# Ledger of designs, part 164: peptides against a protein of PDB entry 2N1D

Target 1, 169 residues: chain A of PDB entry 2N1D
Amino acid sequence: EVKVKIPEELKPWLVDDWDLITRQKQLFYLPAKKNVDSILEDYANYKKSRGNTDNKEYAVNEVVAGIKEYFNVMLGTQLLYKFERPQYAEILADHPDAPMSQVYGAPHLLRLFVRIGAMLAYTPLDEKSLALLLNYLHDFLKYLAKNSATLFSASDYEVAPPEYHRKAV

## One batch from the design tools (peptide; made by RFdiffusion4, then SolubleMPNN)

Design b1_p29_4_s4 (from b1_p29_4, 11 letters changed)
Fold by OpenDDE base, seed 4:
Structure b1_p29_4_s4 (fold): chain B 169 residues (1-169), chain A 29 residues (1-29)
Amino acid sequence: as target 1 above (169 residues)
Amino acid sequence: SEKELEEMLKKIEELTLKIVKILKEAEEK
């Protein structure tokens, strides 16, 4: 089993995210004001500004591209709560050619790291390779934790209208 | 479906192997 450790600072947010949607029947506002693409770009720029070597900078860019693709592959089938399904269907209809990393934001990106470990368990990686990948993923998670005050907010959610509730049964 | 899950896992595997290869190259230089 592959375990991706979520920083303790972000675990309470996962609970709040779940509560906002499943109990309070709210939806994350879409398209996100700050989408996954933007968050990943900010991270890449942050790493560049820290004076990394050329090799490390190149590696970070590839990790960013990889995380983006992980998200786009997994969002629709693995990262959504049942209540969010009608919203997702509407997004697909309105933006059929747009990657979901341009639509969704930080909360859904964080959910990726809750689920990605189970998927990685099916990839034939040796221990050294897995540790190397996890180091980069954990570094990104630390970045999310460091910037959690600006990335995660209940104000990015809104109460779903009554018409939506009928579709989400 | 089971087929869709398998296809997704294949994509994840391909992506992961690509990333790991690049990361290893970065570590060795």
Scores: peptide ipSAE 0.522, ipTM 0.898, DockQ to the pose 0.720
Fold by OpenDDE base, seed 1:
Structure b1_p29_4_s4 (fold): chain B 169 residues (1-169), chain A 29 residues (1-29)
Amino acid sequence: as target 1 above (169 residues)
Amino acid sequence: SEKELEEMLKKIEELTLKIVKILKEAEEK
């Protein structure tokens, strides 16, 4: 497995996210007030404001596009807890043409980085190439950590109604 | 299913190789 290092600041949130869903039977409010697309856009703009060269800016944009695509590919099958599956089905019915990066938010985006390492292990990358990719991914994670106070909040979750419980189990 | 996972892995691989190629080009400049 390819190890993607999660910043220490974000590890407690992963536990809270899991607890909110699995133990407290809450759901992240969808569509997200701040979706994955907007988070990635903010990151790209943040990098631009730091005076990067044209080449570095282009690279960041490609990484952003890649992260978005990773998310959209993996969300439905890899990033959801069992309790969230009925909600996902409803989202697909209500928003059949919308990419999930426009629906889901920061918590699910963070889950991507917990899972992506195992997927990357199947890609034939040399050590130098892998290190290069990981450097960019870690830089984005660092951005999430710096903005964690505004991106991650239990107030973005709500208690699922009894009708939902019957569908989830 | 196994087939679905394989398809996903292929897509991830293709995306990753594309990204890495671009990143390498950026590092060389």
Scores: peptide ipSAE 0.507, ipTM 0.893, DockQ to the pose 0.740
Fold by OpenDDE base, seed 3:
Structure b1_p29_4_s4 (fold): chain B 169 residues (1-169), chain A 29 residues (1-29)
Amino acid sequence: as target 1 above (169 residues)
Amino acid sequence: SEKELEEMLKKIEELTLKIVKILKEAEEK
């Protein structure tokens, strides 16, 4: 398995996220007030403002595009807790043509980085290539950690109604 | 399902290889 290191600042949030959904039976408010697309865009702009060269800026944009695609590929089948399945079904019905990166937000995006390592293990990458990719992914994670106060909040969740509970069994 | 996972792994692989290629090109410059 490929090890994707989650910043220490974000590890407690993963626990809180799990707790809010699985134990407290809450749901992340959808569509997200700040979706994955916007988060990635902000990151790209942040990197641009740091004075990167054109080549590095291009690389960041490609990483952003890649992360977005990773998310859209994996969200439905790999990143959701069981309790969130009915909500996902409703989202698909209400937004059939929208990529999930336009619907979901930071918590689910962070879950991607918990799961992506296992998927990457099946890609035939040499040591240097893997390290290079991981460096960019870790850089993005550092950005999430830096902005965690605004990106991750329990106030973005709400208690699921009783009707929802029946669907989630 | 196994088939679904296999398909996902293939997509991830293709995407990853594409990204890595671009990243290498950027690093070399």
Scores: peptide ipSAE 0.521, ipTM 0.897, DockQ to the pose 0.736
Fold by OpenDDE base, seed 5:
Structure b1_p29_4_s4 (fold): chain B 169 residues (1-169), chain A 29 residues (1-29)
Amino acid sequence: as target 1 above (169 residues)
Amino acid sequence: SEKELEEMLKKIEELTLKIVKILKEAEEK
């Protein structure tokens, strides 16, 4: 499969995220206080402030749009732990037409990059094209790592109520 | 299901090819 390198700084968070949900039976609070859309917007603005040329700015915007679409396509079927399924079902029932990038936040966005590589392997890309794409994805991941203190926090999770446990067993 | 996965992979492929095309154009300028 295509290897998307996760920054070392973020790897412990993936473990913590898994632990919070799977072992501690907590849920990420939804809708996210800072959703995927806002994170991507902040990234785009960050790149703009760094003095990008028009063509590179356009490229970044398209990457942002692409990441958003990746997320919205993959969230429901690829990025959720079993324990999160009832929560997702509730979100769909309450907001059937809302893109998940407006509901979920940084932890789930990070999970995307753990899973996307396997899917990219099925895209007929030459080595140069793949490297180019990965460079942009890795740049975004670097941004997440730089802002990890504000984007990833156990305080964004809460213990699921007893009635939820009955649904999630 | 496998069919659903294939459909998802198709969407990912289409998106990826579109992105890569734009990225390559940006690199040429």
Scores: peptide ipSAE 0.522, ipTM 0.898, DockQ to the pose 0.711

Design b1_p29_5_s1 (from b1_p29_5, 11 letters changed)
Fold by OpenDDE base, seed 1:
Structure b1_p29_5_s1 (fold): chain B 169 residues (1-169), chain A 29 residues (1-29)
Amino acid sequence: as target 1 above (169 residues)
Amino acid sequence: SEMEEMLKKLKELTEKVVSVLKEAEEKEK
C-alpha cells in the first residue's frame, strides 16, 4: 500500500486515542469544539501567511478540499472504532444534513491519515504524481504535529454512560 | 457495493487533486 508517514510525535496520540475509546470506554465529545473544517481552514490560512505564491495557495486549497472530502467519505465506515458506532448513529440522527467534517475533530482527522494510504493504492498514480500528493499530505501532518498540544487532548473525551454501553455491543 | 462506490469516489477525487497539484507545480517552475 501507499505509505503515509505519520510524524513520530503524533504516534503516541494514536495509541492514547485507541486506549481512551476501546479500553477506557470513553467517547470524543461531539460536536467537536474544534472541528475538521476549522482545522483545515486554519492550515490554509497558515500556509497563506507564509507568503506563498498564488499558485501554491491554490494548490493548498485544493488539498484542503480533498482532505475534507476524504474525511467525509471515510469517517463512518473506515475511521470509527466499534465502540463509537452508536454515537455516530446518534450524530446522523441529530445532524442529518451536516458533513462529518463539521462534527468531528482532530483525533478522527488524524485517523484518516492512518487509513488513507490503503485507499490511495487503488488510484493508478505514477510515481511522480503520488510523491507530489504525499508531499502535501505530509506537510499537513507536520502542521498537525506542530499544533498537537492544542489539537489533541484526553480532556476532549468523556466516559460513556451505562445506557451507551448497552448499545455498543 | 458500498465499498466499490467509495473507492470510485476516492479515485476520482484523488485524480482531481493530483491534476491541480501538477498544474500548480508547472506554473511554479
Scores: peptide ipSAE 0.303, ipTM 0.819, DockQ to the pose 0.699
Fold by OpenDDE base, seed 3:
Structure b1_p29_5_s1 (fold): chain B 169 residues (1-169), chain A 29 residues (1-29)
Amino acid sequence: as target 1 above (169 residues)
Amino acid sequence: SEMEEMLKKLKELTEKVVSVLKEAEEKEK
């Protein structure tokens, strides 16, 4: 399995995220006030502002596009806890054509990096290519860690209404 | 299967991303 290292600063959040939803029966507020698209855009702009060459900028943009697509592909089937399924169904019904990167936010994006390693194991990459990809992914994760105070907050969650509990086992 | 389709998408995406990244790295050297 390909190991994607999550920064230590973000690991506690993964636990909190899980706890908020699974134990406290809360839901992340959707649509996210700060969605995945905007987070990725901010990252790209951040990298650009650091004086990257055109080549590096191009690479960052590709990584951003890739992460976005990874998220959109995996969100519905790989990144949701069971309790979140009814919410997801509602989102799909209300916004059938919207990519999930425009709906969900940082917590779900972070979950992607917990799962992506297993998926990458099915892609035949040479060691150099894999290392290169991982470097960019880790760089993005580092960005998330640096901005964790603004990206991750329990206040972005809310208690699910009683009727929701009946839908979620 | 659904998983197979997802993996296919991810594979294609990964290959694309890696290709661009490798190209960029080469140009930076």
Scores: peptide ipSAE 0.311, ipTM 0.824, DockQ to the pose 0.724
Fold by OpenDDE base, seed 5:
Parts: structure tokens; sequence; C-alpha cells
Structure b1_p29_5_s1 (fold): chain B 169 residues (1-169), chain A 29 residues (1-29)
């Protein structure tokens, strides 16, 4: 399995995210105030502002596009807790063709990086290629960590109503 | 299966990304 290292600053949030949903029976408010698309766009712009060459900018854009697609592919089947499935079903019913990167936000995006390593293991990559990809992924994670105060907040969650509890079990 | 389809898509995506990253790396030398 490919190991994607999560910054230490973000590991506690993964626990909090899990606790909010699984134990406290809360839901992340959807659509997200700051969705995955906007987070990735901000990252790309951040990288541009640091004086990257056109080649590096192109690479960053490709990584952003890749992360977005990874998220959209994996969200529904790999990144949701059981308690979140009714919410997801409602989103699909209301917006069947909407990319989930336009609906969900930072917490679910972070969950992607917990799972992406296992997915990468199914792609035959040489050591150099894998290291190169991981460097970009870790760079993005570092960006998330730097902006964690604005991206991750328990206030973005709300207690699910009793009606939701009945359909979530 | 759904998993197989997902993995196939992810594989193609990963290969595409890596290809671009390699190109960028070479051009920066």
Amino acid sequence: as target 1 above (169 residues)
Amino acid sequence: SEMEEMLKKLKELTEKVVSVLKEAEEKEK
C-alpha cells in the first residue's frame, strides 16, 4: 500500500470529523460554504503566486484536476460514513449530475487522502513516478494544513434531525 | 463491478497525472 502522510496538524481533525458524524450524529452542512472546487482553485492560485514556471503551473493544474476527479469518483463509495449516506442520496436526487466537488468541502476532501494511497497501489508506478506524485499530494496537504483554521470547523456541522436518524440506520 | 470500474478510472487518471508531472520535471532541468 502506498502511504500518503497526513500532516500532524490535520490528524486530530480526522478524529473530530469522525466523532462529529459517527458519535455525535451530526452532518456536514451541504452544499459546502467552501467546496472542493474552490479549495483546489485557491491552491492553484497560491502556487502561481509563488513564482512557478509555466511548466510547474501546468503540473499543478494537472494535479488539481486529478485530485478533483479522484474526489468525484471516490466520494460516494469510499469517503462517506454510514450515517452520511441518506444525505448523499438526497444530494444525488436533487442534483444527479452535479460533481460532488461542488457540493462537499474540506473535511471530505481530507478523507480522500486517507484512502487514496490504497487506490494508488492499484496503479503500477515506478519508484520515481510514485515519489513525484506523492510530493505533489503532500504539498497540497501541507496547504490544507496551513489553511486548516479556515477550512475545518465543527461549526460547519449540525445535529441531524430525528427524522434523519430513522433513515440513517 | 463498481469497484473495478472505479479502479480502472483511477488508474487511467493516475497515469495521466504522472505523465504530466514527469514532463514538467524534465523541462525544469
Scores: peptide ipSAE 0.322, ipTM 0.827, DockQ to the pose 0.711
Fold by OpenDDE base, seed 4:
Formats: sequence, C-alpha cells, structure tokens
Structure b1_p29_5_s1 (fold): chain B 169 residues (1-169), chain A 29 residues (1-29)
Amino acid sequence: as target 1 above (169 residues)
Amino acid sequence: SEMEEMLKKLKELTEKVVSVLKEAEEKEK
C-alpha cells in the first residue's frame, strides 16, 4: 500500500462530505460550479505565478494532466458513495462523452487522493520515482488545503428529491 | 475485466508522468 498523506486541514471535510451524502441524503450539485478541470488549471497557474523554471512548469503541467486522467478513470467505479450512483447514471445518460473532470468538483477530486494510493501500488515504480511522484501529489494537496475555504462548502450540496430516494436503494 | 483495464490505463499514465518528472528534475541540476 502506497500512503498518500491527506493534509490535516482537509480530513474534517472528508467526514463532512461523507455525512452530507450518506447521512443527510444530499447530493453535490452537478454540473459543478467549479469543476475539476478549473481547479487543476488554477493550480497550474498558481505554480507558474510562483516563479518556477520552465522545467518545473512543464512538470506541473504533466502532473495536472495525470491527475485529470486519474480522476476521469476512477470517478465512476472508485470515488462514489452508493447514494450517488443514480446521479452518476443520469450524468452519463445526458452527457455520455463528457469527461467527469468537467462535471464534478473539489469534494470528489479530494476523494481521489484517498483511493489513489492503492492504485499506485499496482504500478512497479522504484522508490525514487514513487517519492518524486508523491512529492508532486502532496504539493497539490497542500494547494487544496490552502484554498479549502473557497473549494469546499456544504452549500454546494442540495437535498435529494423524494423520487431520487426510490432510485438509491 | 473493468478493473484490469483501469489498472492498465493508470499504470501507463503513472509511468508517463514519472518519466516526465524525472526528466524535469535532471534538467534542474
């Protein structure tokens, strides 16, 4: 198991996210007002503004692209709670060719980093390569933590309608 | 299986990203 450390500032949000959906039977509003693509773009621009070299900027862009693809691959099968499955099915029906990084937002992106460690364990990386990748992933998580006040809010969730509960058995 | 296909895709993505990161790190020296 590859351990991806979640910043302490974000751990309470993971609990709140779980509670909003599983206990309070709410759904994250879709399509997200600020989707994963936008968050990753903001991060890349943030890193650029910090005066990084061209080489580091190039590396950040590749990390962003990688995170995006990881999210799009894992969202449907690894990142959703049971209660969210009908919503996901509706999104797929309405937008079959849209990448989920254009639909979902910060809470689901954060869930990726809870699950990504198990997936990385299946990739035969040497210790140095793994450490290098983890450093970039942790840097991104640090960015999410610094911007948590604007990225994570219970107001982005809404109470599911009664007819939805019948689907979410 | 779906899981196997996902893992294969993620493996390829990871290796690609790591390759670029290592190249960038080397150029920073």
Scores: peptide ipSAE 0.387, ipTM 0.854, DockQ to the pose 0.725

Design b1_p29_5_s2 (from b1_p29_5, 12 letters changed)
Fold by OpenDDE base, seed 1:
Structure b1_p29_5_s2 (fold): chain B 169 residues (1-169), chain A 29 residues (1-29)
Amino acid sequence: as target 1 above (169 residues)
Amino acid sequence: SEMEEILEKLRELTKKVVEVLKEYLEKEK
C-alpha cells in the first residue's frame, strides 16, 4: 500500500479533530472561514513568491488543481465521521452547486492525506510517477505543518444542538 | 523539455487518480 507520510507536527491535530467530533460531539463550523480553495491558493502564491521560474509555477498549479479535485471527489464518502453526515446532507441541500472545497476547511483537507494513500494503491502508476506525485503531496503537507497554528484550531468547532443529535443516531 | 514532461506527468496522474476514485465511489453506492 502507498504510504503518505503525515508530518509529526500534524498527527496530534488529527487525534484532537477526531476527539472533538466523535467524543465531544462538536461540529466544524461551516462554511469554513478559510476554505480549501483559499488554502490551496495561499500555497500556490507562497511557492510563486519564492522566485520560482515560470515552469515551476505551472507545476504548482497542476498540484493545486489535483489536490482540489481529490478533495472534492472524496469528501462526502471518505473524509467524514459518522457524526458529520447530517451536517453534510444539510450543506448539500443549501449549496447544491458549490464544490466542497469552497465549504470545508483545513481539518477535512488534512484528512484527505490520511486516506489518499490507500486509494493510490488502486491507480496504475509506475514507480517514477508515484514518486513525483508523493514529492509534491509531501511538499504541500510541509506547508500545512508550517502554518498549522493558523489553520487548525479547536475554536473552529462548536457543540452540536440537541436536534442534531437526534439526526446523527 | 524536462519541465514540460513533468507537467504532463502530473496532469496525467491527476486524471488517472480521479478516474480511479470515481470508479471506487460508484461501487460503494
Scores: peptide ipSAE 0.262, ipTM 0.763, DockQ to the pose 0.083
Fold by OpenDDE base, seed 3:
Structure b1_p29_5_s2 (fold): chain B 169 residues (1-169), chain A 29 residues (1-29)
Amino acid sequence: as target 1 above (169 residues)
Amino acid sequence: SEMEEILEKLRELTKKVVEVLKEYLEKEK
């Protein structure tokens, strides 16, 4: 398995996220106040505004496009806890043509990086190519960590109503 | 240039990852 290192600052949040959903029976408020698309856009703008002469910094557009695609492919089947499945079904019904990167936010985006490593193990990537991808993924994760105070908050979750509990059996 | 090479590699990596993900999801059905 390919190891994607999660910053230490974000590991406690993964636990809190799991606890809020699975134990406290809360749901992340959707549509997100700050969706995945906007987070990726902010990252891209941040990288471009650094004014670095390093040509590698301009590769951010491809990184953003890749992360977005990975998220949209994996969200529905790989990134949701069981309790969140009815909510996802409702979102699909209300927004059938919208990519999930426009609906979900930072917590679900972070979950992607917990799962993406296993998927990368099945790709026919040479060692150098894999290292390149991992470097950019880790750079993005570092950005999430730096902005964690504004991206991750328990106040973005709310207690699910009783009628929802009946659906989430 | 070095930049063009990096961009091309990232594009190819994205395609490969997406293909694997789709195949995996289909297999799980």
Scores: peptide ipSAE 0.082, ipTM 0.621, DockQ to the pose 0.083
Fold by OpenDDE base, seed 5:
Order: structure tokens, then C-alpha cells, then sequence
Structure b1_p29_5_s2 (fold): chain B 169 residues (1-169), chain A 29 residues (1-29)
């Protein structure tokens, strides 16, 4: 398995996210007020505004495109807790043609990096290529950690209604 | 150029990863 290191600043949030949904039976408000597309766009703009001379820093758009695709492929089957599955079904019905990166937000995006390592182990990437990809993924995670106070909040969750509980059983 | 090579490398990596992910997920269903 390929190890993706989650910043220490974000590990407590992963626990809070799990607790809000699995134990407190809350749902992340969808569509997200700040979706994955917007977060990735902000990251790209942040990197470009720094104006470093390093050519590798100008490859941000490709990294953003990659993360977006990874998220959209994995969200429905790999990133949801059991309690969230009815909500996902409703989202598919209401937004059948929308990519999930336009619907979901920061908490689900962070979950991607918990799961992506195991999937990357099955890719035919050589060691150097994998290291390059991982470096960019870690750079993005550092950005999430730096902006964690604005990206992650329990106020983005709400108690699921009674009718949802019946549907989730 | 060096920059073009980096961009192309990232594009190719993304393509390979996405393809493998899709195949893997289809097998797990």
C-alpha cells in the first residue's frame, strides 16, 4: 500500500467528521456551500499568486484536474459512510449529470486522501512517477491544513430528519 | 521544454490512475 501522510492538524477533524455522521446521525449540508471545485480553484489561485520561479509550481492545474477526477471516481463507492448512502441516492436523482465535485465539500475531499493510497498501489506507476504525484498531493494537503479553520466546521452539518432515519435503516 | 515535460508527465499519470481506479471499482461491484 502507498502511504499518504495526513497532516497532524487534520487528523482530529477526520475523527469529528466520523462522529458527526456515524454517532450523532448528522449529514453534511448538500449541495456544499463551498464545493470541491471551488476549493481546488482557490488552491490553484493561491499557488499562482505566490509567483515562485520553480517550474514545478506551475503544474498546479494538472494536479487540480487529477484530484478532481480521483474524487469524482471514488466518492460514491469509497468515501461515504453507510448513513450517507440515502443522501447520495437523492443527490444522484436531483443532479444526475453533475460531477460530485460540484456537490460535496471539504470533509469528503479529505476522506479521499485516506483511501487513495490503497488504490494507487494497483497503478502501473514507476517509483519516480509515484513520488512526483505524492509530492503534489502532500502539498495540497498542507494547503488544507493551513486553511482548516475556514474549510472544516461542525456547523456545516445538520441533524437528519426523521424520515431520513427510516430510509437509512 | 522542461515545463512541458512536467505537464505532460502529470497528464499521463492522471490518465493512468483514473483508468486503473475505474477498472478496480467495476470489479468490486
Amino acid sequence: as target 1 above (169 residues)
Amino acid sequence: SEMEEILEKLRELTKKVVEVLKEYLEKEK
Scores: peptide ipSAE 0.120, ipTM 0.659, DockQ to the pose 0.084
Fold by OpenDDE base, seed 4:
Structure b1_p29_5_s2 (fold): chain B 169 residues (1-169), chain A 29 residues (1-29)
Amino acid sequence: as target 1 above (169 residues)
Amino acid sequence: SEMEEILEKLRELTKKVVEVLKEYLEKEK
């Protein structure tokens, strides 16, 4: 198993996210007010503002593109709690061709990093390649931690309506 | 250059990882 270290600042949020959905029966408001695409764009702009060279800028773009693709591939089958499945089905029906990175937001993006480590165990990557990938993933996680106050909020969730509960049983 | 080499590795790594992940998820169906 490949270990992806989650910053200590974000671990409490993972618990809150789980509690809001599984125990309190709330749903993250969709489409997200700030979607994954915008978060990644902000990260890229942040890195570029740090005086990076042209080549460093290209590296950031590749990281952003990679994380976006990882998220879009894994969201539907790996990142959702059982209670969220009817909501996801509705999103697919309404927007069959829309990337989920344009619909979902920071909480689901963070869940990616909880799961991706186990998935990477199935990748035929050598130790050097894995180290490279992990370095970039951890750098992005540090960014999420730094901006956690604006990215993660219980106010982005809402109580699921009664008709939804009937679908989620 | 050194940076160009890093960029190439990153591009190749990203492509490889994504493809493997897609394949893995398909096999779980």
Scores: peptide ipSAE 0.178, ipTM 0.701, DockQ to the pose 0.084

Design b1_p29_5_s3 (from b1_p29_5, 12 letters changed)
Fold by OpenDDE base, seed 5:
Structure b1_p29_5_s3 (fold): chain B 169 residues (1-169), chain A 29 residues (1-29)
Amino acid sequence: as target 1 above (169 residues)
Amino acid sequence: SSMEEMLKKIKELTKKVVEVLKKAEEKEK
C-alpha cells in the first residue's frame, strides 16, 4: 500500500470532521465558500510566487489538475460518510454536470489524501516515480496545513434538520 | 464495476501526472 503522510497538524481535523458529521449529525455547508478548485488555484499561484521555473510551474499545474480529477472521480463513491449521501444526491439532482471540485471544499479534499494511497497502489510505478509523485502530494498537503486556520473550521458545518435525518438512515 | 472504472481512471491520471513530473525533473537538472 502506498502511504500518503498526512501532516500532524491536519490529523486532528480529520477526527473533528468525522465527529461533526457522524456523531453530531452536521453537514458541511454546500456549495463550499472556498471550493476545491479555488484551493488548488491558490496553491498553484502560491508556488508560482516562490520563484519556480517554468518547468516546475508546469509540473505544479499538472499536479493541480491531477488532484482535481482525483477528487472528482472519488468524491461520490469514496470520500463521503453515509450521513452525507442524501446531501450529495441533492447536489447531483440540482447540478448533474457540475464537477464536485466546484461544490465541495477543504475537508473533503483532505479526505482524498486519506484514500488516494490505496488507489495509487494499483498503479504500476517504479520507486522513483512514486517518490516524485508523493513529494508533490506531500507538498500540497503541507500547503493545506499552513493554511489550515482558514481552510478548516467547524463553523462551516451546520446541524442537519430533522427532515434530513429521516432520509439519511 | 464502479470500482474498476475508478481504478482505471486513477491509473490513467497518475501515469499522465508522473510523466509530466519526470520531464520537469529532468529539465531542472
Scores: peptide ipSAE 0.440, ipTM 0.880, DockQ to the pose 0.720
Fold by OpenDDE base, seed 3:
Structure b1_p29_5_s3 (fold): chain B 169 residues (1-169), chain A 29 residues (1-29)
Amino acid sequence: as target 1 above (169 residues)
Amino acid sequence: SSMEEMLKKIKELTKKVVEVLKKAEEKEK
């Protein structure tokens, strides 16, 4: 299995995220105030501001695009807890043509990196290529960790209404 | 089949990304 290392700073958030939804029966507020697209854009701009060469900028942009697509592909089937399924269905009904990267935010994006390793294990890559990809993914994760205070907050969740609870059983 | 489709998409995306990354790395060195 391909191991994508989650920064230690973010691991507690994964637990909190799980707890908020599964135990406390809360839902992440959708559409996200800061969606995945914006997070990725901020990252790209951040990297650009660091004085990267054109080549590195191009690479970062590609990684951003890749992460976005990974997210959009995996969100619906791989990244949601059972309790979130009705919410997802509602989102699809209300915004059928919107990519989920425009709807969901940082918590779900972080979940991607918990799951992506297993998917990458089925992709034939040479060691160098895999290492290269992982380096970029880890760099992005490092960015998330650095900005965790603004990206991850329990205040972005809200208690699901009683009607929702009935649907989520 | 749904999983297979997902894996296929992931593979395609990954290959594309990696290709760009490799090119960028080569030019950067």
Scores: peptide ipSAE 0.445, ipTM 0.880, DockQ to the pose 0.725
Fold by OpenDDE base, seed 4:
Structure b1_p29_5_s3 (fold): chain B 169 residues (1-169), chain A 29 residues (1-29)
Amino acid sequence: as target 1 above (169 residues)
Amino acid sequence: SSMEEMLKKIKELTKKVVEVLKKAEEKEK
């Protein structure tokens, strides 16, 4: 098992996210006002502004690209609650060729890190390689935690209309 | 299966990223 540690500051948000959707029957507003692509770009720029070497900057860019692809691969099948499935279907119908990193935002991106560990457990990585990757992933999570006040808000959710409830059986 | 395809993509992506990270780390020494 590969354990990706979620910062303690973000764990309460995961509970709130789950509650908003599963219990309160709300949906994250799509397309996101700040999508995953934008969040990752901000992170890359943040790392650049910290005075990193060219080599570290290059590494960060590759991590950003990797996280984006992880998200796009896993969103539809691994990161959605049952109540969100009709919404996802509508997004696919309206934007069949759009990567989900351009549609979804911070809450779903955070869910990726809850699930990615199980996927990484099946990758043939040596311990040193895995540790290196995890260090970068944890660094990104630390960034999310530091910016949680601007990235995570219940105001980004809305009550699903009555007709949606009929679809979300 | 869709799961197998997903795992394949994750493996390929991870391998690529790790390779770049290792090279970057080596150059920092």
Scores: peptide ipSAE 0.436, ipTM 0.877, DockQ to the pose 0.731
Fold by OpenDDE base, seed 1:
Structure b1_p29_5_s3 (fold): chain B 169 residues (1-169), chain A 29 residues (1-29)
Amino acid sequence: as target 1 above (169 residues)
Amino acid sequence: SSMEEMLKKIKELTKKVVEVLKKAEEKEK
């Protein structure tokens, strides 16, 4: 499959995220205080502030749009642990017209990059094109790593109530 | 299937993004 390299400093978080939900039976607080849309917007603005050319800015914006769409397409079926499924159903009921990029936050966004490689493997891209795309994706991941202290925190999770446990079988 | 539809969407999105990125790269050279 297509290898999407996750920064080493973010790998421990993936383990913590899994542990919080699967073993500790906690849920990420939704809607996220810092949603995927805002994270991507901040990234785009960050890149703009670095004095990039108009062409590079346009490219970054396209990547941002792509990541957002990847997330919205994959969140419900590919990025959730079993324990999170009832919460997702509730979110769909409460926010039927909202894209999930406006509801979920950094932890789930990071999960996207764990899974997207397998999906990209089905897209016929030449080596140069794939490398180009991966370079931009990796650049975004570096941004997440750089801002990990503010984006990833166990305090964003809450212990699920007993009634939720009944639903999450 | 739902998976096939998802893969199709990912494929279409990826192609679109790559095309833009390639054009941008060409202009930067």
Scores: peptide ipSAE 0.429, ipTM 0.876, DockQ to the pose 0.751

